# Designs tried in a protein design run: peptides against a protein of PDB entry 5OK6. Part 101

Target 1, 215 residues: chain A of PDB entry 5OK6
Amino acid sequence: ELPGLDSQWRQIENGESGRERPLRAGESWFLVEKHWYKQWEAYVQGGDQDSSTFPGCINNATLFQDEINWRLKEGLVEGEDYVLLPAAAWHYLVSWYGLEHGQPPIERKVIELPNIQKVEVYPVELLLVRHNDLGKSHTVQFSHTDSIGLVLRTARERFLVEPQEDTRLWAKNSEGSLDRLYDTHITVLDAALETGQLIIMETRKKDGTWPSAQL

## One batch from the design tools (peptide; made by RFdiffusion4, then SolubleMPNN)

Design b2_p20_6_s1 (from b2_p20_6, 9 letters changed)
Fold by OpenDDE base, seed 2:
Structure b2_p20_6_s1 (fold): chain B 215 residues (1-215), chain A 20 residues (1-20)
Amino acid sequence: as target 1 above (215 residues)
Amino acid sequence: MEREVIHVTDEQLAAHSAAN
């Protein structure tokens, strides 16, 4: 059963777990399509539960580029295309109105950047490859706050690298040059890695030489 | 001194990859 309209408004907008609550690193937030949210606002502000302004179930379809991988469209803007809700508020709305059948929630994490918390709507998608097989990529998502060390470990895992094999990463830039990601403690953000960027895992040869020494 | 930046063309990189 739907709570009273004023109660809905207070819970979602002004509650302790409302839309305007402070961001906290590691928390989950959810995207809600803007048009639906505006329809909901109109409904609850109208004061009539029997109004024709009833928003129906949450439908984020317009935020997705595909219904296979459920990837977000590029270039979505907070406040224009979607609103962000904390987990509690999202779960309330879903419980009250439902979510479109088969559509996954759009969950994102709050990350801590040097001077701000932000909901990371677009994690960085890197193309991981081996130095000896550039045509076979593994697309993997990383947070901007993830370390290069995590990227390296992930690459090693994806390519089934044995523990005794020594590996390192190179980032291919748009100019075709390779920058060695030698510091594994810096973040994806610090390294300025971008979505779609090729990250080459180099494996040390059995003779102790690096393949890149021949470049 | 270990190189931190390598300037290569896509063709050079592809050729190198194929050779290793």
Scores: peptide ipSAE 0.389, ipTM 0.901, DockQ to the pose 0.607; fails the geometry check
Fold by OpenDDE base, seed 1:
Structure b2_p20_6_s1 (fold): chain B 215 residues (1-215), chain A 20 residues (1-20)
Amino acid sequence: as target 1 above (215 residues)
Amino acid sequence: MEREVIHVTDEQLAAHSAAN
């Protein structure tokens, strides 16, 4: 059962718990398609529960590039294409109006950057490969705030690298150069890694030499 | 001194990968 329209407005727009609440690192926020949200606003502000302005179920279809992988379209802009809601507000709306059947929620995390907290709408998808098998990639999502060390550990895990094997990463640039990710303490952001970028895990040879020495 | 930047073509990289 839907709560009163004024109650809905207060729950979703309340600055303490609603869309205007402060961002907190690690918290989940959700994207809502802007037109739906505007329709909801019009509905609850209209004061008539039987109004033709009823928004129906949440439908974020226009935000997705495909309904298979449920990836977001590139270049979406907050306030133009979508609204960000904290988890509580999102769950209220879903409970009241429902979500389009089969459509996943668009959950994102608040990350802390050096001078700002932001909902990371577009985490970085890296293509992890081994130096000796470039054709077999593992696509893995990382936060911009994740360390290169995490990327390396993730690559080692995905490729079932034995603990005694020494490994390092190379980022393939668009210009064809490989940059060694030698500092594992910097972030994905600091390393300027981008979605779709090939990250090559090099494994040290038994003779103690690196394969890249032959390049 | 360990190399930090390697300039390679896609073909060179592919050939290297196939050889290792």
Scores: peptide ipSAE 0.388, ipTM 0.900, DockQ to the pose 0.618
Fold by OpenDDE base, seed 3:
Formats: sequence, C-alpha cells, structure tokens
Structure b2_p20_6_s1 (fold): chain B 215 residues (1-215), chain A 20 residues (1-20)
Amino acid sequence: as target 1 above (215 residues)
Amino acid sequence: MEREVIHVTDEQLAAHSAAN
C-alpha cells in the first residue's frame, strides 16, 4: 500500500533523506527521469490517490543510450532531464512505485571538488591499451578524483603485469602527441583526461630500455 | 633526459606497436 500523498511529498522533498539534503562525499545518489518525477509531483500534490495522474513505475528509458550497457546519453542536464535523489529517497520511490522491468538503477557517487561536492554523473571512460597491442583496449571508468596511480594500477591488473615489471602511462592527444603521465599523485581531473581517450601502458624491456625510446 | 612528450603520427604509432 502506498503511503499518504502528503507523507510521500514530505519524505522525498523535505525529509532528512530528501532531495534537498546536503551532498556528502562518497554517498550514492540516483537519477530519476524528469517527466516521471514531475508526474509524481503532480500526483502527490493533487491530493487524490485515485487520480488519473498516477505516475506508474519509474522509467528512466529516455536517459539511456542503449539497453545493453545501460550507458547514459551524453549531455543530460540536472533539473531538465533528471532529478537527483539520495539513496533513501530513491529506495522509497522504488518501493512505492517500482522500477521498469529489467532497468537498472542509475547510481552515482558524490565526489569532492576543491570547493564543492558534486554528484559525478559522468565518470571518465578511458581506453587502456598496451604499447605493443593498441588494437586491444580495455574500457574502464574512473572518477575525476581518482589518481593517475590508480589508473596505472588498474591497467597493470587488466593486463596481468607481474609485480616486478616496470610500467608507465602515456595519454594520447588528438594532435598526434603522447604525454607521459609521470606524476601519479595528480587526479584524472588534474591531468585533463577525457572520455574515450587512449591511455597507453608502456612496459620496460628486460634490457632496461623503454619501447618509447624508439619513437 | 627522459622524454615527457612524444610527437608521433597514428601511422608511426601503429607501426611501432606492430613491431614490438
């Protein structure tokens, strides 16, 4: 049974776990398609539970590029295309109305930026490759706040690099250059890495030379 | 000194990758 309409409104909009609560780094938030959310608002504000304004199941279909990988469309805007809800509010709505069959929740993390917290809707998707096999990429998502050191460790893990092997990263630029990611303490954001960017892992040769020295 | 920036064409990079 659905809670009373006023109770729903208070819990989602004005509750301690409502959409207006402060962002906290590391917390999960969820995207809700804007039209569905507006329909829900109209329903609960109408005061009639038997109203034809019943929103039905949450359906985020219009936010996805595809129903295989469930990637978000590019260029979605908060307040226009979707609303962000904290985990508790999202779970309440799902419990009350359900989620479209087979559709995953759109969960995102709050990240800490220098002066603000933000829900990271679009993590950076990097194409990880080895210097000697550019045709075999591993697409991996990283937060803008992740370190280059994490990118390197992830690349080493994906390519099954032995602990004793020495490796480093190069970012491929559109201008036909490779920039060495030598500082592993800076973030993906600081390095200005972008989605779809090729990141080349170079492995040091047994003779102590780097393959890139031949370029 | 170790290079921090390498200027390379896509063809050169592909050729290098294929040779290693």
Scores: peptide ipSAE 0.382, ipTM 0.897, DockQ to the pose 0.605
Fold by OpenDDE base, seed 5:
Structure b2_p20_6_s1 (fold): chain B 215 residues (1-215), chain A 20 residues (1-20)
Amino acid sequence: as target 1 above (215 residues)
Amino acid sequence: MEREVIHVTDEQLAAHSAAN
């Protein structure tokens, strides 16, 4: 059964555990399509449980660019296209109204940036490749706050690199140049890596030389 | 950010990749 309308409002819109709660790094938040959310607000504020303003099931279809990979459309804006809810609030709404059949939740993480916490709606998708097989990419999602060291470890894991093999990364630029990601302690953001960028993992030769030395 | 830059064409990079 649906809880009372006042109870619904208090669970979702409060400043301690609801929509207005403080962001904390590492927490999961969820996107809800703005028009549905406004319809829900109107319903619960109206005070009539049998009102024609009943919002129905949550439907985020307009936020997706496709229903295959369930990627978000580019350029979505908080407060215009969607609202952000903490996990508890999201789960309440889903339990009360349901989610459109077959549609996945849009879960995102709070990240810590310099001087601000933010829900990272658009993580970076990198194309990981080996230096000797540029045509076989692994698309992997990273936070802007992830280190280059994590990108390297992830590449090594995806390509089944043995622990004794030495590897390093190169970022391919749009102009065709390669930038070696020398410092593994900086973040994806600091390295200015972007979605769709090719990241080349180079493996050191048995003779101790690097393949790129021939370039 | 410490980086080393290599200037290569797409053709050079492809050829190098195929050779290694």
Scores: peptide ipSAE 0.385, ipTM 0.895, DockQ to the pose 0.876

Design b2_p20_6_s2 (from b2_p20_6, 9 letters changed)
Fold by OpenDDE base, seed 4:
Structure b2_p20_6_s2 (fold): chain B 215 residues (1-215), chain A 20 residues (1-20)
Amino acid sequence: as target 1 above (215 residues)
Amino acid sequence: MEREIIHVTDEQLAAHSAAN
C-alpha cells in the first residue's frame, strides 16, 4: 500500500534514508530519471493521491544507450538527467510505483576520493588482453579508486596465469604508445585509464626476457 | 633502463603479438 503523500516526501527527500543523506564509501545508490522524479515530486506535493499527476512506474529508458547491455548514455549530469537515491529510498520507490518491466536498476557505488565522496556513475571499463593474443579481450569494470595491482591480479585470473609466471601491464594510448603501468599501488584514476582502453598483460619469458624488449 | 614508454604502430604491435 502506498504511504501518504507527505510521508513519501519525507522518506525520500528528508528522511534518514533520503536523497540528501551523507554519502558513505561502499554504499549503493541508484539513478532515477529526472523527469520521472520531478513528476513524483509534483504528485506528492499536490496533496491529492488521486491526482492525474501520478508518476506511474519508474522508467529509466532515456538514461540507457542500449537495451542489450544496459549501458548508460555518456555525459549524463546529476540534477539534469537523473537524481541519485540511497538504496533504501530507491527500494521504497520501486515498492510503491514499480520499475518498468525488463529494465535493470542502475546501481552505483560511493567511492572515496582524496577530498570528496561521490557516487561513481561511470566506472572504468578496461579491455584486458595478453601480449601474445591481442584479439581476445576481457572487458572488466574497475573503480577509479581500484589499484593497478587489482587490475593486474584480475588480468592474471582471467587469463589463468600460473603463480610462478611474472607479468606486468601496459596501457595502450590513443597515439599508438604503450605506457608501462610499473607502479601497482597507484589507482586507475592516478594512471588516467579510460573506458575502452586496451590494457596489455605481458608475461615474462622463460629465459627471463620481456617480449616488449623486441618492440 | 627499462622502457616505460614504447612507441609502436598498431601494425607493429599486431605483428609482434603474432610472432610471440
Scores: peptide ipSAE 0.363, ipTM 0.882, DockQ to the pose 0.624; fails the geometry check
Fold by OpenDDE base, seed 2:
Structure b2_p20_6_s2 (fold): chain B 215 residues (1-215), chain A 20 residues (1-20)
Amino acid sequence: as target 1 above (215 residues)
Amino acid sequence: MEREIIHVTDEQLAAHSAAN
């Protein structure tokens, strides 16, 4: 059963867990397609639950570029294409109106950038490969705020590298160069890594030499 | 000195990977 219209408005917009609440690092927020949200606003502000302004189920179809991996379209803009809601508000709307059948929620995390908190709508998807098997990539999602050290640890885990094996990363650039990610303390953002970029994990040989020395 | 940037073609990289 739907709550009263005023109760819905207060819970989503002005509640303790409403849309305008402060962002907190690590929290989950959800995208809602802007047209649906505006329809909901019109419905609850209209004061008539029997009105023709009923928004129906949440439908984020226009935000997705594919229905296989449910990737977002590029270039979506907050306030124009979508609205961000905190987890509590999202779950209320889903419980009240439902989500379109088969569509996953669009969950994103709050990240801390220098002097700015924001919801990271577009995390970085890196293609992790081994230097000796470039044809077998593992797509892994990282935050822009994640360290290169985390990328390296993740690659080591995915490729089942033993703790005693020495490894390092190379980023493949569009210019046909490999850039060694030597500083593991900088972030993915600082390293200017981008979605779809190939990251090569090199494993040191038993003789103490690096495979890349032969390039 | 350890190399920080390697200029390599896709073909060279593929050949190197296949050989290792």
Scores: peptide ipSAE 0.355, ipTM 0.879, DockQ to the pose 0.612
Fold by OpenDDE base, seed 5:
Structure b2_p20_6_s2 (fold): chain B 215 residues (1-215), chain A 20 residues (1-20)
Amino acid sequence: as target 1 above (215 residues)
Amino acid sequence: MEREIIHVTDEQLAAHSAAN
């Protein structure tokens, strides 16, 4: 059963545990389509549970570019296209109104950037390849706050690299140059890596030389 | 010191990849 309208409002909109609560790094937040959320606000503020303003089930369809991979449309703006809710508030709304059948929740993480916390709506999708098989990519999602070391470890895992094999990464730039990602302690953001960028994992030869030495 | 930037064309990179 739906709780009282005042109770719904207090659970979702409060500044302590609801929509206005402080962001904390590592926490999950969820996107809700703006028009649905505004309809819900109007419903609960109206004071009539039988009102024609009942919002129905949550439907985020307009936020997705496709219903296969469930990727978000590019250029979505908080407060215009969607609102962000903490996990507890999201789960309340889903339990009360439901989510459109077959539609996944849009879960995102709070990240810590220099001087700011934010919900990372658009993580970076990198194309991981081996130096000797550029045509076979693995698309992997990373946070802007993830280290290059994590990217390297992930590449090694995806390509089943043996522990004794030495590997390093190169980022392919739009101009065709390769930049070696030699500092594994910097972040994806610091390295200026972008979605769709090709990241080449190079494996050291048995003779101790690097394949890239021939370029 | 090991190279940090390599200027390479797509064709050169493809050829290199195929050879290794």
Scores: peptide ipSAE 0.365, ipTM 0.886, DockQ to the pose 0.624
Fold by OpenDDE base, seed 1:
Structure b2_p20_6_s2 (fold): chain B 215 residues (1-215), chain A 20 residues (1-20)
Amino acid sequence: as target 1 above (215 residues)
Amino acid sequence: MEREIIHVTDEQLAAHSAAN
């Protein structure tokens, strides 16, 4: 059953778990399409539960570029295209109004950057490949705050690299260069890695030489 | 000195990958 309109407003906007609550690193937030949210605001502010302004179920369809992989459109802007809600507020709205059938929630994590906490709406999707099989990529999502070490470990795991095999990463640049990701302690952000970027895992040869020495 | 940046075309990289 839907709570009273005033209660809905207080819970979502002004509650301890409302839209304006502080961001906390590691917490989940959810995107809500802006027009739906504005319709909801109008509905609950109108004071008439039977109003024609009833927002219906949450529908984020306009935020997705496809309904197969459910990837977000590029260039979406908070406050213009969507509103961010903390998990509790999102779950309240879903429980009250429902979510469009078959549509997944758009869950994102709060990350901590050097001087700011932010909901990471666009994590980095990297194309992981082996140096000797560039045609077989593993697309893996990483946070901007993830270390290159994690990227390397992930690549090793995906390619079933044996513990005794020595590996390193190269980032392919658009200019036709490879930059070695030699510092595994820096973040994806620090390395300026971008979505869709090819990351090449090089495996050291048995003779102790690197394949890249021949490039 | 270990190479940190390699200038390589897509074709060169593909050829190298196929050869290794």
Scores: peptide ipSAE 0.366, ipTM 0.885, DockQ to the pose 0.616

Design b2_p20_6_s3 (from b2_p20_6, 12 letters changed)
Fold by OpenDDE base, seed 1:
Structure b2_p20_6_s3 (fold): chain B 215 residues (1-215), chain A 20 residues (1-20)
Amino acid sequence: as target 1 above (215 residues)
Amino acid sequence: MEKEIIKVSDEELAAHSAAN
């Protein structure tokens, strides 16, 4: 059973736990397609539960570029294309109205940047490869706030690198260069890594030489 | 000094990868 319209409005728009609540690093927020949300607003503000303005199930289809990988379209804008809701508010709406069958929630995390908190709608997807097998990429999602060290550890894990093997990363740039990611303490953001960028894990040879020394 | 930036074409990189 749906709560009363005023109760729904208060629950979702409540400044303490609703849409207007402060962002907190590590918390989950969810995207809701803007038109659906506006229809919901009109419905609950109208005061008639039997109104033709009933929003129906949440449908974020227009936010996805595909229904296979459920990736977001590029260039979506908050307030124009979608609204961000904290997890509690999202779960309430889903419980009340449902989510389109087979459609996954669009969950994102709040990240802490030097001067701001932000919902990271577009995490960085990196193509991890080994220096000796560039054709076999592992696509892995990282936060802009993740360290290069985490990227390296993730690459080592994906490629089953033995603990005694020494490895390092190179970022392939659009200008036809490889930039060594020598500082593992900086973030993905600081390293200016971008979605779709090739990250090459180089493994040190048994003779102590690096493969890249031949380039 | 260890190279921090390497200029390499896609073809050269592919050839290098195949050789190692």
Scores: peptide ipSAE 0.405, ipTM 0.911, DockQ to the pose 0.611
Fold by OpenDDE base, seed 3:
Structure b2_p20_6_s3 (fold): chain B 215 residues (1-215), chain A 20 residues (1-20)
Amino acid sequence: as target 1 above (215 residues)
Amino acid sequence: MEKEIIKVSDEELAAHSAAN
């Protein structure tokens, strides 16, 4: 059953877990299509539950590039294309109005950047490959705040590298060169890694030499 | 001193990959 309109408004916008609550690193937030949210605002502010302003079920279709992988369109802007809601508020709206059948929720994490918390709407998708099999890529999502060490560990896991094998990463840059990701403590952001970038995992040879020494 | 940047063409990289 739908709660009273004033109760909905207070819970979603003015509550302790409302839209305007402070961002906290690691928390989940959800995208809601802007037009739907504005329709909901108009409905609950109108004070008439029987009004023609009923928003219907949440439909985020316009935010998706495709309905296969459910990738977001590029260049979406907060406040223009979507609003961000904390998990509690999102779940309330879904329970009250429903979500369009078959659509996944658009869940994103709050990340901590220097001097700002932000919902990371677009995590970095890296193409992980082995130095000896460049044709077989694994696309993996990383946060901008993830360390290069995590990227390396993830690559090792995906390629089933044994613990005793030494590995390192190279990023293919826009100039057509390979940049060694030698500092594993810096973040994906610090390394300026971008979506679609090729990351090559090099495995040290049994003789102690690196394959790249021949380049 | 280990190289930090390697200038390599896509063709050279592919050839190197195939040889290792």
Scores: peptide ipSAE 0.395, ipTM 0.908, DockQ to the pose 0.613
Fold by OpenDDE base, seed 2:
Structure b2_p20_6_s3 (fold): chain B 215 residues (1-215), chain A 20 residues (1-20)
Amino acid sequence: as target 1 above (215 residues)
Amino acid sequence: MEKEIIKVSDEELAAHSAAN
């Protein structure tokens, strides 16, 4: 049985634990398709549990670009296309109404930017490759707040680089150049890395030379 | 000075990668 309509509204919309709660870095939030959410609002605000405004199961289909990888459409806007809910509120709604069969939840993390907390709806998806095997990419998601050092460590781990081997990163840019990611302390955001960008891990040769010195 | 920016074509990069 569904909770009372007023109870639903309070649990989801209250400023303490609901949609309006402050963002905290590292917390999980979930996307809900806007039209479904508006229908739910109308249902619970209407005061009639038998109303024709019953929202049914949560259906985020319109937010996805594909049903294979469940990637979000580009250019979705908070408040227009979706609403963000904290994990507790999301789990309540799923428990009460269900989620459309086969659809995964759209979970995202709160990140700390220099002046604001934000739910990172679009993490950066980088294509990691080795300098000597450009045809074998590893797609890995990173936060905009992740350091280049983390990208490098992740690349080293994925390619099973031994601890004693020296490595560095190059970003392939849209102008057809390779930009060395020299400062490992800057973020993915600071480096202006974008989804789909090729990141080349270069491994230092045993002779102490870098492969890129030949380019 | 070590290069920080390398201008290279996709073909040259591919050839370089294949040779190493």
Scores: peptide ipSAE 0.403, ipTM 0.910, DockQ to the pose 0.610
Fold by OpenDDE base, seed 5:
Structure b2_p20_6_s3 (fold): chain B 215 residues (1-215), chain A 20 residues (1-20)
Amino acid sequence: as target 1 above (215 residues)
Amino acid sequence: MEKEIIKVSDEELAAHSAAN
């Protein structure tokens, strides 16, 4: 059963636990398509539960680029295309109105950047490959705040590298050269890695030499 | 960021990959 309209408004819009609550690193937030949200606002502010302004099921279809991988369209803007809700508020709306059949929630994490907390709507998608099999990529998402060390560990795991094998990363840059990701303590952001960028995992030879020494 | 840069063509990189 739907709560009273005033109760819905207070639950979703309040500054303590709703839409306007402070961002906290590691929390999950959800995207809601802007027009649906505005219709919901109009409905609950109207004071008539039987109003023709009833928003129906949440439908984020316009935010998706495709319905296979459920990737977001590029260039979406908060406040224009979507609103962000904390997990509790999102779950309330879903329980009250439902979500369009087959459509996944758009969950994102709050990250801590040097001077701001932000919901990371667009994480970085890297193409991980081995130096000896450049044609076989693994697409993996990383936060801009993730370390290069995490990228390396993830690559090792995906390629089933044994613990005793020594590995390092190279990023293919826009200039067509390879940049060795030497410092594993810096972030993906600090390394200026971008979505779609090829990251090559090099494995040290048994003789102690690196394959790249021949380049 | 400490990095080394290798200038290599796509063809050279592909050839190197195939050889290792």
Scores: peptide ipSAE 0.387, ipTM 0.900, DockQ to the pose 0.854

Design b2_p20_6_s4 (from b2_p20_6, 11 letters changed)
Fold by OpenDDE base, seed 5:
Structure b2_p20_6_s4 (fold): chain B 215 residues (1-215), chain A 20 residues (1-20)
Amino acid sequence: as target 1 above (215 residues)
Amino acid sequence: MKREIIRVSDEQLAAHSASN
């Protein structure tokens, strides 16, 4: 059941617990398509529950590039294409109005950057491969704030590398060469890794040599 | 010597991968 219009407005636009509340690292926030949100604002501010301005179900269709993988379109801008809501506010709106049938929620995480917290709308998708099987990739999402060490551990797990096996990473660069990701303490952002970039996991041979020594 | 950057063609990389 829908609460009163004033109650809806206060619950969602609250500066302490709603849309304007402080960002906290690790928390989940959700995207809402801007036109729907503006329609909702007009509805609740109008004061007439039976108004023709009723927004209907939340529909984020225009934010997606496809309905198979539910990937976001590139270049979406906060405040123009979508608004961000904390989990509690999102769940209230979904409870009150529903979400379009078949659409997943667009959940994102707050990350800590050196000078600011932000909702990471576009995490980095890396193509992980083994040096001896470049044709079999695993697409994995990482935060820009994740370490290269985490990328390496994730690659080891996906490829079922045994603990005693030694591994390292190479990034294929725009020039077609391979850059070794030797510092595992820097972030994905620091390493300037981009979505769609090929990351090659090299496994040390039993004889103690590296396959790349033959290149 | 430790190599941090390897200049390799796509063909060379593919051939290397196939041989390992």
Scores: peptide ipSAE 0.283, ipTM 0.866, DockQ to the pose 0.584
Fold by OpenDDE base, seed 2:
Structure b2_p20_6_s4 (fold): chain B 215 residues (1-215), chain A 20 residues (1-20)
Amino acid sequence: as target 1 above (215 residues)
Amino acid sequence: MKREIIRVSDEQLAAHSASN
């Protein structure tokens, strides 16, 4: 059952727990397609629950580039293409109006950047490979705020590297070069890693040499 | 920061990977 229009507005738009609440690092927020949200605003502000302005179920179809992996279109802009809602507000809207059948929620995390918090709408998807098998990639999502150390640990885990094996990372650049990710304490953002970038995990040989020394 | 850059073609990299 739909709550009263004023109640809906207060739950979603109130400054304490609604859309305008402060961002907190690690929290989940959700994308809502802008046109749907504007129609909902018009509906609840109109004061008539029987109005023809009823928004129907949430439909984020226009935000997706594919219906297989449910990846977002590139270049979406907050306030133009979508609205961000905190988890509580999102769940209220879904409970009241439903979500289009088969569509997943678009959940994103708040991250802490230097001097700003933001919802990370576009995390970085890296292609992790081993130096000896470049054709077998593992796509893994990382935050821009994740350390290179985390990328390395994740690669080691995915490739079942034993604890005693020494490993390091190389980023493949578009210019036909490999850049060694030497400092594991810097972030994915600091390293300027991009979605779709190939990250090569090199394993040290038993003789103590690195495979890359032969390049 | 010590930046280590290896210039390698895709073909060279593929060949290296196949041989190791």
Scores: peptide ipSAE 0.331, ipTM 0.888, DockQ to the pose 0.869
Fold by OpenDDE base, seed 1:
Structure b2_p20_6_s4 (fold): chain B 215 residues (1-215), chain A 20 residues (1-20)
Amino acid sequence: as target 1 above (215 residues)
Amino acid sequence: MKREIIRVSDEQLAAHSASN
């Protein structure tokens, strides 16, 4: 059963778990398509539960690039295309109105950047490859706040690299050059890595030489 | 930061990968 319209408004907009609550690093937030949210606002502000302004099920279809992988469209803008809700508010709306059948929720994490917290709507998807098999990539999602060390560890794990094997990363730049990710303590953001970027894991040869020395 | 950059074409990189 739906709560009273005023109660809905208070819970979603002005509650301790409302849309305007402070961002907290590591917390989950959810995207809601802007038109649906505006329809909901109109409904709850109208004061008539039987109004033709009833928003129906949450439908984020317009935010997705595809309904197979459920990737977001590029270039979506908060406040224009979608609204961000904290997990509690999202779950309230889903419980009240439902979510379109088969459509996954669009969950994102709050990240801590220098001097700002934000919901990371677009984590970085990197294409991890081995230097000796560039045709076999592992697409892995990383936060901009993740370290290059994590990227390297992830690559080692995905490629089943033995602990005794020495490895390092190269980022392929748009101009075709390779930039060695030397400092593993910097973040994905600091390294300016982008979605779709090829990250090459180089494994040191048994003779102690690096394959890249032949480039 | 120590930066090491290798200029390589896609063809060179592919050839290198295939040979290693």
Scores: peptide ipSAE 0.308, ipTM 0.883, DockQ to the pose 0.880
Fold by OpenDDE base, seed 3:
Structure b2_p20_6_s4 (fold): chain B 215 residues (1-215), chain A 20 residues (1-20)
Amino acid sequence: as target 1 above (215 residues)
Amino acid sequence: MKREIIRVSDEQLAAHSASN
């Protein structure tokens, strides 16, 4: 059952728990297509539940690039293309109005940057490969705030590297050279890694030499 | 941060990969 219009407004727009509440690192927020949200605002502010301004089910179709992988379109802007809602508010709206059949929720995490919390709408997708099999990539998503150490651990796991094997990462840069990701404590952001970038995991040889020494 | 850079062409990298 739909709550009263004033109740809906208070639950979604409440500054303590609603849309305007402070971001907290690690929390889930959800994208809502801007036009739908504005229609909802008009509906609940109008004071007439029987109004022709009823927003219908949430439909985020215009935010997606494809309906196969449900990737977001590039260049979406908060406040223009979408609104961000905390999990509680999102779940209320979905319970009241429904979500378009077959569409997944667009869930994103709050990340902590040096001076700001932000919902990370676009995580970094890296192409992980082994030095001896560059043709077999694993696409893995990382936060900009994830460490290079996490990228390395993830690569080791994906390639089933044994614990005793020593590994390190190289990033292929735009100039065609390889930059060794030496410091594993820095973040993906600090390393300036970008979506679609090739990350090569090198495994140390049994003789103690690195394959890259032959390059 | 210690930075190590290897200048390598795509062909060289492919050849290296094939040999290891």
Scores: peptide ipSAE 0.290, ipTM 0.876, DockQ to the pose 0.871

